Peptides against a protein of PDB entry 4CIC. Designs and how they scored, part 144

Target 1, 148 residues: chain A of PDB entry 4CIC
Amino acid sequence: KVSTKGHYGVQAMFDLAQHFGEGPVSLKSIAERQGLSEPYLEQLIAVLRKAGLVKSVRGAQGGYILAREPRDIKVGDIIRVLEGPIAPVESVSQDDPEHSLKFDFSVTKSVWEKVKKSIEEVLDSITLADMLKDAEEAQMAQGYMYYI
Target 2, 147 residues: chain B of PDB entry 4CIC
Amino acid sequence: KVSTKGHYGVQAMFDLAQHFGEGPVSLKSIAERQGLSEPYLEQLIAVLRKAGLVKSVRGAQGGYILAREPRDIKVGDIIRVLEGPIAPVESVSQDDPEHSLKFDFSVTKSVWEKVKKSIEEVLDSITLADMLKDAEEAQMAQGYMYY

## One batch from the design tools (peptide; made by RFdiffusion4, then SolubleMPNN)

Design b2_p23_1_s1 (from b2_p23_1, 10 letters changed)
Fold by OpenDDE base, seed 2:
Structure b2_p23_1_s1 (fold): chain B 148 residues (1-148), chain C 147 residues (1-147), chain A 23 residues (1-23)
Amino acid sequence: as target 1 above (148 residues)
Amino acid sequence: as target 2 above (147 residues)
Amino acid sequence: SLLEEEIESITELDTSGSALTLA
């Protein structure tokens, strides 16, 4: 599962990307557009800010902006910030203390490491700029479907 | 997180693959080797059996065997059986009924669909036979490190 | 789903949130 945090974090960052260059966006406006609770979004933005992906702007037109250009923010960067380092498969064994037989099934670990690597590669291949482009293309396609 | 069920399901199936051609393996023996509880393994094996990945053999030397050759069982097949269809992003909206604003962010959905597809491709690229080979190679490498 | 939990564990994606089970 993409965590709810990861999902909504990407949505919030994408919203900020859509408004990049327009100035600071209020948390309220992001929350309203993204269908998020403002308190929940505040928590996400706090983490993203601490990681240097988002900047807070103070003043009457205060709010948040992307700290970098959309092209310089990968989806992978957002996910890593919100979720922490993708825990290696090792933590699977921790939740069942009784089955702590550390059968270091190196082979099964390798399978999950391959999956992890693949996820990271995909997420690192997608920037907020790519998402913006995809959104524009989708809007254009919808526009064309209304003309057909 | 690899689900505990997926993880242990793959381990159990891999254990059966290691014993493929040697006859039926008891759940107890799998549980002991894999560090699983027998009741938990029984649940996993029941699902895998129902899906036709495992066969039960009856008798004094009864137990379980792979229903197919290790090369004909993908990790993806095991995971799909244990976890069901990889739920598309759609169910995100269900747990917080108050935030049911179906912002159909098609773009964010597309990101997650790409990730899903990538995972499926990886899991479908790995068979139990590939895992057996990797295990043999790892054992050989360990053997060489001791010399 | 297990794949959901699995991907969440791999990605440290907290499965407790209902949303995108990237299995």
Scores: peptide ipSAE 0.115, ipTM 0.786, DockQ to the pose 0.094; fails the geometry check
Fold by OpenDDE base, seed 3:
Parts: sequence; C-alpha cells; structure tokens
Structure b2_p23_1_s1 (fold): chain B 148 residues (1-148), chain C 147 residues (1-147), chain A 23 residues (1-23)
Amino acid sequence: as target 1 above (148 residues)
Amino acid sequence: as target 2 above (147 residues)
Amino acid sequence: SLLEEEIESITELDTSGSALTLA
C-alpha cells in the first residue's frame, strides 16, 4: 500500500501544482479541496518545505507554493521526502533469535529488489506536470461526454 | 511491503522448486531450510494447495510437491494466491465518515495504478524456473570465488 | 518516508501480513 503520507503528500503537491503561478495557496484551501485535515496537512507541508519542495509565503494572502516548477518535481521526489528511501525488505525483527536463521535467501531478496527498482522507475517517470496534463485530458474527456 | 505471507510463500514455493522431480518434500524439511515455523508453513501450504500450486503426496515418504513445473509458476501467481489481487491503494478506511470525502482524485489514483501495474508486470515476469537459474548462477559464482 | 517506506515496505517483509502494500 502506498502509505497514507505518500498518498496525501502527492495529493497536496498536486493541488499546489494546479495553482502554480496563481500565488500562494492556504493550507485550509488545500485541506478543503483534498479532503485532508488541516493539522495533518501542516505536518506534511512542514516535511515537504524542509525538503525544499514547497515554499512558505508570508503575508495577508500567505500560504504555500511549489518551490520548483511542476515539471521539475517527480512523484518519486515527493515520496522519497515523505517516506524516506525505498528500503529493501526489512529483515523480520530479531525477536525469535533461535529461528532467526537469516536465510538471507539471496534469490528471493533479488525478486523484491526488482520490484523496488520497478516502482522507483515508475515514480521517477511521473512529474507533477505529467499529472496536470493527465487531469486536463480527463476534464476534456468529461466535457466531451457532456456534449454527446 | 511484500507481506510476510507473500515473502515466506515465495520462499516455500522456491524450496519446492529446488526439489522438483526428487519427490515429495516434508513440511518439516521446508521449515528447517527456510527458517519457518512448521505451523505457519502448514497454513501457507494449505492456501497454496487449495489454489492448485502445490500437491500433497500421501504415504510414508509423503509431503508436498509443486503442482506444475517451475517454469509454469510465476511469482505473481504465488503472490495473488497468498495476498489476493495486488490491491491498489486501499482507500483509507471509512472510519472518519465526515472527512471521507472520497476525492477519488482520478489522477493520483492513476499514479498508484501505474505502480501496481509495474509490480504485476515484474512479478509475472519471474518464474520459479528463473529463480532456480539465478540460484545456480549465484552458487557457481561463489564456487569460483573459492578457487 | 511512507511511499519509500511503502516501496521499502514492499521490498520489506510487512510483518503485518498485508499484501504487497506499497507502504
């Protein structure tokens, strides 16, 4: 499962991408549009800001903006920031020391490493600009369905 | 995460693949070689058997065998049997009904669907026979380091 | 990070028994 943080982080970043160039967006408005709690969004935005993906704008119309253009932010970048490096198979915890025969079965590990690599490649192939384009295409398709 | 169930299921199936053609393997021997509890392995094998990936052999030398050749069993087949269909992002549970605005944000969902598809393609590209070959190559590489 | 943790988690044995959950 994509973690809730990763999922909502991508949603929040996508919302900021949709408003890119329109000025700062309030956390409240993002929370309302994305169905997120404002406190949870504050935590996500704090991490994203610290990583340099988001900038805070101060003032009466303060809020957040993307720190980079949507084309320069990969989904993989968002995920890495929120979730850390895609760890390989965590070794099952040491709790039963006797059966902790770390059959580090290299072959089964290699299967999961291939899966990891594939996920990374997919996430690194998708930018926020690609997501914006997909959204526009979907809206156009819906618009055409209302005219037919 | 690959579930512990999926991981150990693949390990157990791989153990059976290594012994394919040698006759039935006891659960005890699989458990010992794979570092699994025998009761846990029994549960995994029961599911795998019900799905037709494993056969039970009765008798004094009874045990389990692969129901198909290693080349005819994909890792994806094992995972689907043990874990079900690779679910897309499970919708965060309905527990907070008010904020359950299903912003079924079609675009973010599509990202996860692409990830899912990529995982499925990888897992469906790997057979137990491929894993056997990789193990043989790894053993040969280790053997050459000792000379 | 959660997707990385989730991808990590995919590659990591989810001890919770949950599927290839991109955690």
Scores: peptide ipSAE 0.110, ipTM 0.781, DockQ to the pose 0.213; fails the geometry check
Fold by OpenDDE base, seed 1:
Structure b2_p23_1_s1 (fold): chain B 148 residues (1-148), chain C 147 residues (1-147), chain A 23 residues (1-23)
Amino acid sequence: as target 1 above (148 residues)
Amino acid sequence: as target 2 above (147 residues)
Amino acid sequence: SLLEEEIESITELDTSGSALTLA
């Protein structure tokens, strides 16, 4: 279950990547295309802007643009900005009264650290440019199936 | 933040692996060693037993044992039993009223499917026997630092 | 799923909505 924030953050950034070089895109247009509420998207974009992944353009044709080229933005960069550093296994919630003893079993922790590292490696291997390429390839494949 | 169920399920199974071949272990003793509530552990063990990862032994010296050798139990097997199949990207919660349109953007879904696959591969690469070996190596390393 | 919640929590991905929960 990818976080809703991570999922929609990647969608919003991908929408901006699809329009990269075409000028600023309005939040309304992103929200409509990505099926997001405009208020929710405003919150996501505020975080992404503060992190320097998105720029705001003012004026009648104002909106948002990517602050960097799609090839220079990893999915991992987007996720880290929205969700923070992929937390180490937070110690099992202290506050579950039924789980009184936080047993930080070192071996179990190492399993989760391996999982974390694998996720980071995958997310850092995918750029917005890779996603654009995958989208183009998918559209081409669909177009060829209708001509047979 | 590993799910509490997955985390404690792996801990309980690892405790049983450490005692593999020594006979049945009581839930009380597992709970005490792993810092778990006995009622919570009973729920986890019930699921693990139903899935055939754990066996119950009856009697005064009764308790639980691994149903298979530690080498034949992957961490991924434990997690799948406790949590179900690592679900594909469940469609974004329908019920967040602020997120009305589930846009299944195919490319975004593919990113998450890649992450899922990577997790499955990692969890399926680690057995309880690997964890036992790692624990032994860690104990040896600590013992040598005190000498 | 719990693995989803666990994966979510490992990635700090608030998986309330999406499937790849690494918690």
Scores: peptide ipSAE 0.111, ipTM 0.778, DockQ to the pose 0.085; fails the geometry check
Fold by OpenDDE base, seed 4:
Structure b2_p23_1_s1 (fold): chain B 148 residues (1-148), chain C 147 residues (1-147), chain A 23 residues (1-23)
Amino acid sequence: as target 1 above (148 residues)
Amino acid sequence: as target 2 above (147 residues)
Amino acid sequence: SLLEEEIESITELDTSGSALTLA
């Protein structure tokens, strides 16, 4: 599973991307559109803001905006900010104290490192702009299905 | 994190691969080498056996062997058996009942489907024979660093 | 599914700085 945090973080960032150039978006409006609790979204946005992916705008029309253009934000950037660096397999040994992986077999580690690298490559290949394009294409495809 | 189950399952299968052709290996010996509890290993081996990746050999020299050659067992096969199919993102909505993802945004789902596919491709590209080769190469490299 | 959990935990890029749990 994608972590709920990663999933919702990408959704929230994608919502901000859809409104990019329209001005600040309220957390309430994002929460309503994305089906998120406002308190949970506040936590996500706080992390994303601290990482410089989101900006807070103050005033009567206050809210949040993307700190960069959608093309300049990778899904990988969002995930790294929310979920931290994909740590190497070394920490698997911490969660089961009885099963201290005595032999972190270098070979088994290398398998998971390959998986990690592949995930990073995929996530770094997708921008919020790519997601916007995919959404537009999907909407166009749906619009054409109503005309047939 | 790789699940503890996936991690240890791959380790146990790799141990069996290292002893492939040498006859049955006891669960105790695998557990000792891999730093696993024998009861936990029994659970893993039971699943792997049911899936036909491992065979039980009976007798005084009883134990377990790979059911296939190391080249015929992908890491992806082991993971699918232990962890089930990489289900699409659809199940993320079930674990937080308060956060029913009302809009499973097709676009967000597609991102995770791409990630899933990439993981499957990697895991299906690695066999136990590839892991054996990597281990031999690593041992050779370590042997040369001591000179 | 466990592989869904694995992808979750792999995509759980270790927020804690800990290993990609495929779980």
Scores: peptide ipSAE 0.102, ipTM 0.782, DockQ to the pose 0.086; fails the geometry check

Design b2_p23_1_s2 (from b2_p23_1, 11 letters changed)
Fold by OpenDDE base, seed 4:
Structure b2_p23_1_s2 (fold): chain B 148 residues (1-148), chain C 147 residues (1-147), chain A 23 residues (1-23)
Amino acid sequence: as target 1 above (148 residues)
Amino acid sequence: as target 2 above (147 residues)
Amino acid sequence: SLLEELINSITEVDFSGSALTLA
């Protein structure tokens, strides 16, 4: 499962990407469009802002904007900021003392590291601009289905 | 996190791969080598057996063997058996009713589907034979560091 | 970890407790 944070964070960033160049977007408007609670979104935006992916604009028409162009923000950048670095298997938490992985088998670890690397590569291959393009294509496809 | 089941399942299958051709291995011996409880391992092996990845051998020297050669068992096969199909992001569990993802944005879903596909491809690219080879290479590398 | 949760959500594979910890 994508963490709720990662999922909603990508959604919020995508919303900001859709409005990129239109000026600041209020948290309220993002929350309404994305079906997020405003307080939860505020927490996500605070993290994203601190990481320099989002900028706060002050004033009567204040709100948030992407700090970079959509093409310059990878999904991987968003996930790393919200979820932290995709770390290799640290110690399997000894949650069940009876099932403590005594042997971090280097070989099994390598499998998971390969999976991790693959995930990172995929997430780093997708930008907010790519997502915008995909959305446009999907809308066009839906529009054509109504005319047939 | 790979579930504890997936992790230990791969370890148990790898242990069986290391002993492939040597005859049946007892659950006790696998449990001891892999640092697993025998009851937990028994549950894993039961699932793997039902899926046809492991065979039970009866008798005084009974135990378990891989049902196929290590090269014919992908890590993805093991994970699918233990964890179920790598499904696309189903509905983010409404664990917090206040944060129900109302909009399964098709675009965000597509991102996760791409990630899923990539994971599947990686797991399907690794066999138990590949893991055996990696283990041998790692052992050789460690042996050379001591000289 | 969030990556584990991500992976779990994507793969339906519970990677909780796995070696794949998002650092």
Scores: peptide ipSAE 0.148, ipTM 0.758, DockQ to the pose 0.115; fails the geometry check
Fold by OpenDDE base, seed 5:
Structure b2_p23_1_s2 (fold): chain B 148 residues (1-148), chain C 147 residues (1-147), chain A 23 residues (1-23)
Amino acid sequence: as target 1 above (148 residues)
Amino acid sequence: as target 2 above (147 residues)
Amino acid sequence: SLLEELINSITEVDFSGSALTLA
């Protein structure tokens, strides 16, 4: 399974959100909790840091923290940083030289652009704070099922 | 670029919509207009036919037609037929035996489920008739720019 | 999944490892 940078990036950022305010988190600890390789996580964190979503803290208790509050980080922000702008469907240039009629069907492109826009809107509507809240609610619901 | 069955399926169905009421269209003609291989199109059409979105017409002027009016075929219907239900995220079982903690992060799954639902809603909001209308409007707009 | 492939084809975002697997 080709691990997408976006998926694991959201997981890593969510892990940092869960520990927000507790101080720096080591990459090792994030990797262990999220089931990620540490080298892969290092690459993700480097990109997220460069984008200003994560900060590196130096020292004996060094590691990484969210650069902003969880409420100020959208899932869409994370995805855009890691995967780039959800670009419109680049016309599938079928490299088939004979059928090079790029029927750039403007109409089919418009469908995919609408889908893209919808995805962006959804991802921009979800913050790390929303995810934290959803996690808490899910834990409470599970707790109630064990007590009944 | 992995050509998705869905993308080409929508193109093929749109081609059939453009010719709706004109009689059967040959696979060869669709393939030529859409820049698809005929064998690939045959596979797509077979699935679409089985799902009842396309009809095969026999005879000298045989070929394929939409089984329904363009207004009665959603893009979502085409995608579901060709790609199956947009299934929820199967938990990426990382085959890494040591890190077998399936952190089935229910929360991350919920994000992707919301995205999925939104995609379905958009695709279900667009009919082949809407696409035809959009194409006509785009052609008119281009015609006005040349004057 | 086909949805992932679709999304990947539509978006420059590689969702191939995303939880968005079309079953």
Scores: peptide ipSAE 0.135, ipTM 0.749, DockQ to the pose 0.062; fails the geometry check
Fold by OpenDDE base, seed 3:
Structure b2_p23_1_s2 (fold): chain B 148 residues (1-148), chain C 147 residues (1-147), chain A 23 residues (1-23)
Amino acid sequence: as target 1 above (148 residues)
Amino acid sequence: as target 2 above (147 residues)
Amino acid sequence: SLLEELINSITEVDFSGSALTLA
């Protein structure tokens, strides 16, 4: 599960990417466009800012901007900041608490490590610039569907 | 989510793979080796049997065997049987229940679909035979550390 | 873990309790 934090964090960062070069965007406007609560977004932005992915701009038209160009921010960077390192969670949901012996079966662990690595590779292969391009292509495809 | 079911299901299937060709294995013996409760394992095995991944053998030495050779069972097959299709669970954990508007933001959804596809490809690339080979290599590596 | 939550959100496979922890 991408946590709600990771999911919404990527959405918020994508919103900032869409407005990159247009100046600072208010948290309120991001929250409205992305369907997020402003208080929740404020918490996410605080973490992203501390990690150096977002900058705060002060003033009458203050808000937030990406700290780097969209091409220089990977989805993996966002997820690692919000979720921590993408590690295999051994959290065996103890539906049966008594017998959850952590059999660290090395071979099954290796399967999950391979899955983890694959996820990391995918997330590190996608930048905010790639997402912007995909959005533009999707909008163009929708625009062409209205002309057919 | 690879649930506890998926994790333990892969362990149980791997145990059966290790004993493939040796005859039926009792649920008790699998449970003991894999650190599972026998009742929980019984539920997992029932699902795996219904899906045709495991066979029940009746008799005094009754138990379970793999229904197919280890090379013909992918980890992805086991996970799909136990967890269902590896689909993006849109279960936004509603930590904030009021504002979890399902913004099906198409672009962010595409990111998760790419991750899903990658997971499926990995799990479908690993067979129980591959896991057996990895276990043998790990045991040999441990054996060489003792010499 | 966040990875589990990520994977769980992306896959119908519940990785909660899997070795896939976001460290």
Scores: peptide ipSAE 0.138, ipTM 0.760, DockQ to the pose 0.078; fails the geometry check
Fold by OpenDDE base, seed 2:
Structure b2_p23_1_s2 (fold): chain B 148 residues (1-148), chain C 147 residues (1-147), chain A 23 residues (1-23)
Amino acid sequence: as target 1 above (148 residues)
Amino acid sequence: as target 2 above (147 residues)
Amino acid sequence: SLLEELINSITEVDFSGSALTLA
């Protein structure tokens, strides 16, 4: 489960990337396009802004812009900002609170650390620019599928 | 978050791997070593048994054994059995149930699919035999740190 | 944890209670 925050955060950032260079985008417009509630989006944007991934522009044509170029924002950066560091959660078994087994099993921990590292590597390998390119390619492919 | 089921399932399977070839291991002994409740472990083992990863041995020295050699059991196999297919969960926003946004965003979906694939690849690259080896290496390293 | 939630959302695997937290 990608956290809803991470998922929608990436969507919101991608929306801002699609409009990068066009000026500030209103939260309302992002919310409408991405199917998000505006209050929820406001919370996400506040976090992203504080982290320096988004800038607020004031004025009549105010709104939000990416603080950096899409190529300079990794999906991993977005996720880290919204979700915090990808840390292995100490498994507090909800089912047996008394057996807070300190997962001292070094070997099993290493498996999850490998998984974590792999996730981080993937997320750090994808920029908003890559996502833009993928979107363009997908649109072109859809266009070609209508001609076949 | 590795589910508690996935986590403890891997631990239980690893415990069985450590005792592979020594005969059946009781659930009680696994539970004690892994710090699990026996009833919880019983549920995990039932699933793992049904999936053919574990065998039940009957008798006075009965218990459970791995159904296959540790090298033939991937961590991914264990996780898939316990957690089901690693599928992208449709993000039902808990915070806004009305906006069950069908995550129709093909591009964002592709990101998560890449992540999923990467996780699967990692989990499928690790066997219980690899874990046994890592444990031995860690024990040796600890032994060397005491010298 | 956020990582667990992330992984749970990405995977049908319920990683709830697992050591994988997005911190």
Scores: peptide ipSAE 0.128, ipTM 0.762, DockQ to the pose 0.132; fails the geometry check

